# Peptides against a protein of PDB entry 3KDP, part 177

Target 1, 230 residues: chain A of PDB entry 3KDP
Amino acid sequence: PFLIFIIANIPLPLGTVTILCIDLGTDMVPAISLAYEQAESDIMKRQPRNPKTDKLVNEQLISMAYGQIGMIQALGGFFTYFVILAENGFLPIHLLGLRVNWDDRWINDVEDSYGQQWTYEQRKIVEFTCHTPFFVTIVVVQWADLVICKTRRNSVFQQGMKNKILIFGLFEETALAAFLSYCPGMGVALRMYPLKPTWWFCAFPYSLLIFVYDEVRKLIIRRRPGGWVE

## One batch from the design tools (peptide; made by RFdiffusion4, then SolubleMPNN)

Design b2_p24_7_s4 (from b2_p24_7, 18 letters changed)
Fold by OpenDDE base, seed 4:
Structure b2_p24_7_s4 (fold): chain B 230 residues (1-230), chain A 24 residues (1-24)
Amino acid sequence: as target 1 above (230 residues)
Amino acid sequence: TEKYLEALQKLEEARKLLEKVLKE
């Protein structure tokens, strides 16, 4: 997200505080939960046919899969960001290169896509309105990510959700997101303005996309053992 | 789905209450 902010020179979609909340609040518990996840029954039963090559291939595939999932997560967050700004009169094309003027306190006449002038304060309200939904979008997308990470080969439907720690992690992330979104003073303290409940749903298509992607990937692995996608 | 919708409604009500308190 920060890289796109720099490259596209758009208004900041995700604040530093929200990044810290993701890193400290949403990533730790899931990581711990995955460490305690019971090894998939097929992983335990199948000795690597070639320990050196199979380990390397698996590491590359895992890295690629996580990289792709991370990209989808980022896209989900940016989608929510662009939707909110578009609803406030800033179309995505207009946001390109706008950061310099957006962040300038002395410019109080930044025009939106429809010619409406925005004061610095108004712009910052809209910016901070984007921070919370972006964060929430990441959390909701991470739900799918955590669920799919339980299995390497088997579908989620086959293994089920037996890890109580993972479930707890999902609830913790959700509770944190709710706290940051709706607790009084968070807008001032954390630059995270209250979120309309409807914005929670903006992430659902991306969560579904991740889920479908992973299930398709796993299906391919199951049908073509030893193939390029394994 | 119903439980989720009910939870969303409760959150919306809580938000409205918070907005009232903050305007005050």
Scores: peptide ipSAE 0.000, ipTM 0.229, DockQ to the pose 0.034
Fold by OpenDDE base, seed 3:
Structure b2_p24_7_s4 (fold): chain B 230 residues (1-230), chain A 24 residues (1-24)
Amino acid sequence: as target 1 above (230 residues)
Amino acid sequence: TEKYLEALQKLEEARKLLEKVLKE
């Protein structure tokens, strides 16, 4: 999100504090939980392969998978961001290059796509209104991501949810999202304003997309063992 | 921006450390 902010010079879609909450609060515990996940039934039956080639291939596959999932997460967050700004009069095309004027506290007459003038304070309110839904979108997408990452080949339906630490991580990130979204004072302290409960559902299509994508990928792996997709 | 990039680097280092621990 921050890279797109820099490259496109758009208003900041996600605050630094919010990003830290994602990285430390929502990603750390679930990542640790993967160490305690039970091995898949088929992994222990495989003969040792060449350690140099297999390690390199696995690292590339993991990097690619995380890269793809990260891109889908970012797209989900940016979709929510652009929808909120469009509802407030700022069309996506109008946001390109607007950052310089947007962040200037001395300019109080920035025009939206419809010619309405916005003060600095008003602009910051709408910006901070985007931060919370963006964060919540990431959390909801992370639900699917964490569930799919627990297995390499087996479907979630086959492997099951045996890792209690992973389940705890899912509840922890959800509780953190609820706290940051609805606790009084978060708008001032963390620049995260409360959102309507309906925005929690905005990310569900993306979570479903990730889930379906991974299940299809795993299905292909199961039907074609030894493929490069593994 | 610079402070943010520094924070990201620290987080990435922490993530790499965690990944090493998880691979052991």
Scores: peptide ipSAE 0.000, ipTM 0.200, DockQ to the pose 0.035
Fold by OpenDDE base, seed 2:
Structure b2_p24_7_s4 (fold): chain B 230 residues (1-230), chain A 24 residues (1-24)
Amino acid sequence: as target 1 above (230 residues)
Amino acid sequence: TEKYLEALQKLEEARKLLEKVLKE
């Protein structure tokens, strides 16, 4: 988020403290859940043909998987961010370079994509309105990510949902998201304003697409073992 | 985790610095 903020000079989509809460709080239980699920996964059950080379490859695959999950989560969050801002009159292209004027409290006539003027207070309300849905989107995307990351080759339908720790992690993460989204004081402490329940569904199409994509990917891997898609 | 936190702090500092430079 901060890299895109600096490079694209867009309004801040997610606060630093909120990012820390995601990475240290919401990701912790899911990561533990995945560690237990990994023992059930096909990744760890596959004995290395060459312990030196194949172990290194597996470590790289694990590292890449964590990196990919983070990128997918960020993409989902940014999708929600751009949707909210677009609904409020700020198209994605208009946000480029807008930060300077956006964050200037002395400018109270920042124009949106349709010529509507926004005061500093109004802009900050919209900005902080994005923080909570961004966070919630990450959680919703994590539902799909956690499910699909159980195995690299097998379908979720083949592997099943036997890991109770994973299921518990999903519920705990959802409960935490609800708490942070609706608990009084979170707007001040974390700059996370309460959101309408409808915003929980904003990420669902994205999560579904990722789920379908991963199932198709896994199907291809099963049909063509050792392909570039692996 | 510590490295990540340090990286985030550096990014926040860089952000603040950039904001100052852009406001001048």
Scores: peptide ipSAE 0.000, ipTM 0.246, DockQ to the pose 0.015
Fold by OpenDDE base, seed 5:
Structure b2_p24_7_s4 (fold): chain B 230 residues (1-230), chain A 24 residues (1-24)
Amino acid sequence: as target 1 above (230 residues)
Amino acid sequence: TEKYLEALQKLEEARKLLEKVLKE
């Protein structure tokens, strides 16, 4: 998110506090839950042909898979960000290069895509209005990520959702998202303004995409053992 | 508490102003 913010010079899509809440608040319990997840039966039963080379390849492939999932999460967040700004009169093309004027508190006549002038305060409200939905989008996408990360080869349907800690993690991050989104004063304290409940559903296509992607990946791995997709 | 309430009121006023502008 920050790289796109710098390169495209767009208004800040995600605040530092929000990032901190993601990293420390929403990811901690799920990460612990994954550590206690039952070992994947197919992985544990496989004797490594070459322990040194097979371990290195597996670690690289796992890292790449997590990188891809993270990219899809970021895309989901940015999609939500652009939709909200577009609904408020700022089309994506107009946001390019706008940051300099957007962040200047002395400029109170920044025009949107439709010629409406926005004061600094109004712009910041819109910016902070994007932070909460971006956060919620990440949380919703993380639901799918956490579910699929239970196994690397077995389908979620095969492994099931037996880890109670993981289920608790999903509820915890959802409760945190709801708290940050709707608790009075969060806009002032954390610059996270309340969002419309409909924005919770905006991320669902991306969650589904991640789920389908991982299930297809796992299916390929099962059908082609030893392939580059592992 | 008073500062918090004042900040909330200011935020709500700003939000209402924004909503008005967006409806226009």
Scores: peptide ipSAE 0.000, ipTM 0.234, DockQ to the pose 0.020

Design b2_p24_8_s1 (from b2_p24_8, 19 letters changed)
Fold by OpenDDE base, seed 1:
Structure b2_p24_8_s1 (fold): chain B 230 residues (1-230), chain A 24 residues (1-24)
Amino acid sequence: as target 1 above (230 residues)
Amino acid sequence: SLIEKGKELLEKAKELMEEYYKSL
């Protein structure tokens, strides 16, 4: 998320504290789930013929899977961000390079894609309106990722403990998202304004797309084992 | 349990974030 913000020079899609909430709230549970899964995999593995190579392969596979999931989550968040800004008159192309003028407190006549002028305060309200939906989108995408991981791992590992930790993680992330979205004072404290319930559904088409993509990927891997899609 | 320790860590992290926000 932060890299795209720097490269594209767009208005900030996530506040520093929203980032901290993602790192501590949403990334911690997947990390714990992966740690438990690795521990359970290590317990179920018969003495690895070569502990060093088998550990390295597992760590590399876990790291690659986690990195891909994180990129997909970021793409989902950015999709929601661009939809919200487009509905408020800022088309994605117009947002490119706009940050300098967007963040300037003395510029109160920033034009949208339709020629409407926006004050600094109005722009910051729209920016902060994006933070909560972005966070919620990440949580909803994480549901899809957890279901995908569950289906991938149930096919490989048949592990019952993973399911309980993943389900618990889903509830914790959802509860955190609800707290940050609807708790009084979060708009002032976290710059996360209350979310309309309809915005929870904005991530569902993207989650479905990820699910379809993953099923297609699995189908390709099954048809061509050892291909570039692995 | 490791899950309870994880919950306690998450609660402490939330409290620290709330305190940091109150200090800003």
Scores: peptide ipSAE 0.006, ipTM 0.265, DockQ to the pose 0.061
Fold by OpenDDE base, seed 4:
Structure b2_p24_8_s1 (fold): chain B 230 residues (1-230), chain A 24 residues (1-24)
Amino acid sequence: as target 1 above (230 residues)
Amino acid sequence: SLIEKGKELLEKAKELMEEYYKSL
């Protein structure tokens, strides 16, 4: 997320505190959950070959999964961000390079894509309106991520949802997202304004995309063991 | 090798984010 903010010079899509909440609050329990995930049925059937190699393979799998899925998560968050800004008159193309003027408190006539002028206060309201939906989008996409990362080769449908720690992690992330989205004072404390319930659904297409992507990836791995996709 | 490069890129991205947070 931040790399796109720097490269595109767009208004800040996600606040620092919200990112910290993702990193500390939403990623930690899921990571622990994955550590306690029962070995994939195919891994358990294989005699422990080399514990050093198996750890390296697991770290590689986790890093690939989190890398690719993390990119999809970021895309989901940015999608939500661009939708909100577009609904407020700022088309994506107009946001490019706008950050400098956007963040300048002395410029009170920043124009949107339709020529409407926005005061600094109005712009910050819109910006902070994006923070909560972006965060929630990441959490909802992480649900899919957590579910797919539990297996390397097996379909989610084959492995099932047996990990109680995973279920707990999903619940915790959801509870945190709800708390940050709807608790009074979060707009002042975290620059996270209350979220309309409709924004929770903006992430669902991306969650589905992650599931489809992972199932296709796993299908390729099953059909071509040792391929470049591994 | 691609996985390692991806991990390295993620670590660099994380470091950049942490540095940015410290600068705020």
Scores: peptide ipSAE 0.000, ipTM 0.281, DockQ to the pose 0.023
Fold by OpenDDE base, seed 3:
Structure b2_p24_8_s1 (fold): chain B 230 residues (1-230), chain A 24 residues (1-24)
Amino acid sequence: as target 1 above (230 residues)
Amino acid sequence: SLIEKGKELLEKAKELMEEYYKSL
């Protein structure tokens, strides 16, 4: 999220504290869950035929998976961000390069895509309105990510939800999302305004996309063991 | 090599994000 904020010079899509909550709160427990599940899976496997090669392949797989999933998560968050700003009169093309004027508190006549002037306070309200649904979108997409990362080759339907730490991680990230979205004072403290319940559902298409993508990937791996998709 | 480059890019992206969070 922040990289696109810098590169595109758009209004800040996700607040710093919110990103810290994602990185430390939402990603940590899932990462631990995956580490434990890999350890259990590797203990149940026969000794690796070549420990160096098998470790390298596994590290490559994990890295590709996390990189691709992280990209899809970011795309989901940015989609939500652009939808909210477009609904408030700021089309995506108009946001490019707008950050400098957007963040200037002395400029109170920033025009939207329709020529409406926005005060600094009004702009910040719209910006902070984007932070919460962006975060929630990431959390909902992470549900799918955690479920798919549990298995290397097997479908989610074959392995099931046996990892208690994974279930705990899903609960924790959901509870954190609910807390940040609905707790009084979060708008002032964290620049996260309350989220309409309908915005929780905006992320579901992306979660489904990740799920379908991973099932297709796993299907390809099962059909072509040792392929480049690994 | 593509995976290693992807990892390196991801790590650099994380470092940049962390530095930015420290600057805010």
Scores: peptide ipSAE 0.006, ipTM 0.278, DockQ to the pose 0.023
Fold by OpenDDE base, seed 2:
Structure b2_p24_8_s1 (fold): chain B 230 residues (1-230), chain A 24 residues (1-24)
Amino acid sequence: as target 1 above (230 residues)
Amino acid sequence: SLIEKGKELLEKAKELMEEYYKSL
């Protein structure tokens, strides 16, 4: 998220404290859950042929999986960010390079894509309005990612939801998202304004797409072992 | 190495963002 913020010079999609809450709060339990499930799956299926090479391959696969998950989460968050800003009159193309003027307290006439002028205060309200939905989108995408990453090669339908740690992680993330979204004072403390319940559903199409993508990926891996998709 | 570099870049970006937010 931040790299895109710097490179594109767009308004900040997610506050630093919120990013830290994601990294330290929402990502830890899922990561632990995935590590346990991978360990269980690896212990059950593969006789260690070569411990050194198999560890290296496994570490690479884990690193790639985490990198892909993070990228998918970022894409989901940015999608929600751009939707909110577009609904408020700022089209994605117009946001490019806008950060300098957006963050300037002395400029109170920043124009949106439709020529509407926005004061600094109004812009910051919109910016902070994006933080909560961005976070919630990441959590909802993580639901899909956790379900997806549960199985490297098998369909989720084959392995089922037997991992109690995974289920706990899903509840913990959801509870954290609800807390950060609706607890009084979070707007001041974390620059996360309360979220309308309808925004929880904005991530669902994206989560579904990721789910479908991964099921297709797994299907391809099952049909073509050793392909470029691995 | 590319993923590690990507992570390192992300971490540096986070640090820069934190510094930027502290400067605001």
Scores: peptide ipSAE 0.007, ipTM 0.304, DockQ to the pose 0.024; fails the geometry check

Design b2_p24_8_s2 (from b2_p24_8, 20 letters changed)
Fold by OpenDDE base, seed 5:
Structure b2_p24_8_s2 (fold): chain B 230 residues (1-230), chain A 24 residues (1-24)
Amino acid sequence: as target 1 above (230 residues)
Amino acid sequence: KLVEEGLKLLEKALKLYEEYLKKE
């Protein structure tokens, strides 16, 4: 997200506080749950025929999978960001290079895509209005990621949601998202304005995409052991 | 309280960074 923010010079899509809440608050219990499931899966793994090569391949596959999922999460967040800004009159093309004027407190006449002028305060409200939905989008996409990561090779339908730690992580993420989105004073304290309930659903297509992508990936791995995907 | 203090510190650091970027 920050790379696109720097390269495209768009208004800040995600606040630093929100990032910290994701990295330290939201991802901690899920990471523990995944680590526990990895340990269980490693116990169930038959001793690798070649422990050195099979370990390296598995670490690379895991790293690539997490990298791909992270990119889809970022895309989902940016999609939500662009939709909100477009609904407020700022089309994606107009946001390119706008950061300099957007962040300048002395400019109170920044024009949107429709010629409406926005004061510094007004446009900062819109920016902060994007932070909460971006966060919620990441949380909703993380639901799919957590469910998918539970099963390295098997379908989610085969293993089921038996991991209590994973379920707890999902509830924790959801509770944190609800708290940050709807608790009074979060707009002032964290620059996260209240979210319209409809924005929770904006991330669902991306969660479904991740789910389908990983199920297809797992299906390919199961059907073609030793293929280019492994 | 610790989270709030950490957040305030981060906000201060960000403001300082913004000021630094404005001076360059």
Scores: peptide ipSAE 0.000, ipTM 0.246, DockQ to the pose 0.025
Fold by OpenDDE base, seed 1:
Structure b2_p24_8_s2 (fold): chain B 230 residues (1-230), chain A 24 residues (1-24)
Amino acid sequence: as target 1 above (230 residues)
Amino acid sequence: KLVEEGLKLLEKALKLYEEYLKKE
């Protein structure tokens, strides 16, 4: 997310506090879940193959999976960000290079895609209105990722314990998202303005797309074992 | 340039989504 923000020079999609909440709150539980998944998979795959090489392969697979999940989450967050800004009159193409003028408190006549002028305060309100939905979108996408993880593994029993940790993590993330979204004073303290309940559903189409993509990926892997899609 | 093309694609996707929402 931060790389696209720097490269595109768009208004800040994620505040520093939101980034910290993602890094400490939303990324930690998936990482722990993946670590537990690794521990169980390593216990079951222990034929006496060279434990160093098998560990390295598993670490690489997990790193790749985590990296892919993180990229998908970022894409979901950006989708929500662009939807909100478009609804407020800022089309995605208009946001390119706009940050310099957007962040300048002395420019009170920044025009949207429809010629409406926005004051600095109005721009910051809409920016901070994007931070909470971005965070919520990541949480909702993580739900999809967990459902995907549940559907990937044939062992219901192994999935059960992983599912409890994952479900607990999802509950914690969802509770945190609800707290940050609706607790009074979060707009001032955390620059996260209250989210309309309807915005929780903005991530659902994207979560569905991720789910479909993963099912298609699994179908391709099943049809062509050892293909590049693994 | 790649970012601009990506944003143009996103804009098209958003317009399609808006049209979808208007039909609902």
Scores: peptide ipSAE 0.000, ipTM 0.207, DockQ to the pose 0.022
Fold by OpenDDE base, seed 3:
Structure b2_p24_8_s2 (fold): chain B 230 residues (1-230), chain A 24 residues (1-24)
Amino acid sequence: as target 1 above (230 residues)
Amino acid sequence: KLVEEGLKLLEKALKLYEEYLKKE
């Protein structure tokens, strides 16, 4: 999300504190869970025929899978961001290149897509209104990842300890999302305004998309065992 | 290990960016 903010020069879709909460709070626990997953799988797997090549292939496949999931999560967050800004009069096309004027404190007459003028303070309120829903969207999308991991029948029984770490991580990220969304003073301290409960449901279509994506991936793996998609 | 190093690099980059945003 931050890279797209820099490249597209759009208003900041996700605050720095929120990004830190995602990277440190939500992404770290899954990463640790995967590290433990590899360690336990290496114990159960017979001697790798070629430990260097097989380890590199597995690390690349895991990295690609997480990269793909991360892209879908970012798309979900950006969708929520564009919906909120469009509801406030800023169409997606109008946001391209708007950052320079958006972040300028001395420009108090930035026009939206309908010719309405927005003060710096009003613009920042709308921007900060996007931060919390973006974060919550990522958390709700990560719930789908848990369900996907849980539906892996053969791996769930073998990965009992790893699933506990993942479940704990999802509980922690959900608790953090609730805290940041509803705790008084977070708007001033963290630039995250309170979230209307209805916005939690905006992420569910993306959770379903990830679920469908993983089921399709599993179907491909089942049809072509030993393929590069493993 | 690579993911952990990547996360540490990302954290450093984000902290630097936060400091940059606070100066503006």
Scores: peptide ipSAE 0.006, ipTM 0.269, DockQ to the pose 0.032; fails the geometry check
Fold by OpenDDE base, seed 4:
Structure b2_p24_8_s2 (fold): chain B 230 residues (1-230), chain A 24 residues (1-24)
Amino acid sequence: as target 1 above (230 residues)
Amino acid sequence: KLVEEGLKLLEKALKLYEEYLKKE
């Protein structure tokens, strides 16, 4: 997320505190839970033909999958960010290069996509209004990502939700998201303004899309083992 | 340029989503 902020020079979509909450709060317990996840039945049955090469391939696949998931999560958060800013008159194209003027407290006439002028205070309210939904979106997307990561080849429906630690992790990150979103003083302390309940649902279509995409991917892998989709 | 193209695609997606929400 921060890389896109720098590259696109857009208003800050996610604060440093929220990033820390993701890294320490939302990712830690799920990561531990995945370490204790029972290997997929086909993985357990496949004796490594070559332990050295198969271990290396496995590490590469895990690192690639983790990197892809992280990018998907970031995309989900940015989607919510752009939706909120668009609803407040800032179309995505207008945000390009806007950061310099956006963060300048002496510029009180930054125009939106429709010519409305925004004071520094008004801009910061909108910015901080994006932080909480961005964070919540990451959490909601993580629900789908964690579920799909349980299996490489088999459907989630075949593997089931047997890992209690994973389930606990999902509740923990959701509880943290609710705490940060609705606890009094979080707007001042963490620059996370209270979230409208409707924004919890903003990521649901995206999470569903990722879930469906992964299930289709896995279905293709099952039908065409060794294909380019693997 | 890639970012700009991506943002244009996002704008189109948002407009479609808004239209969808208006119809529902």
Scores: peptide ipSAE 0.000, ipTM 0.211, DockQ to the pose 0.022

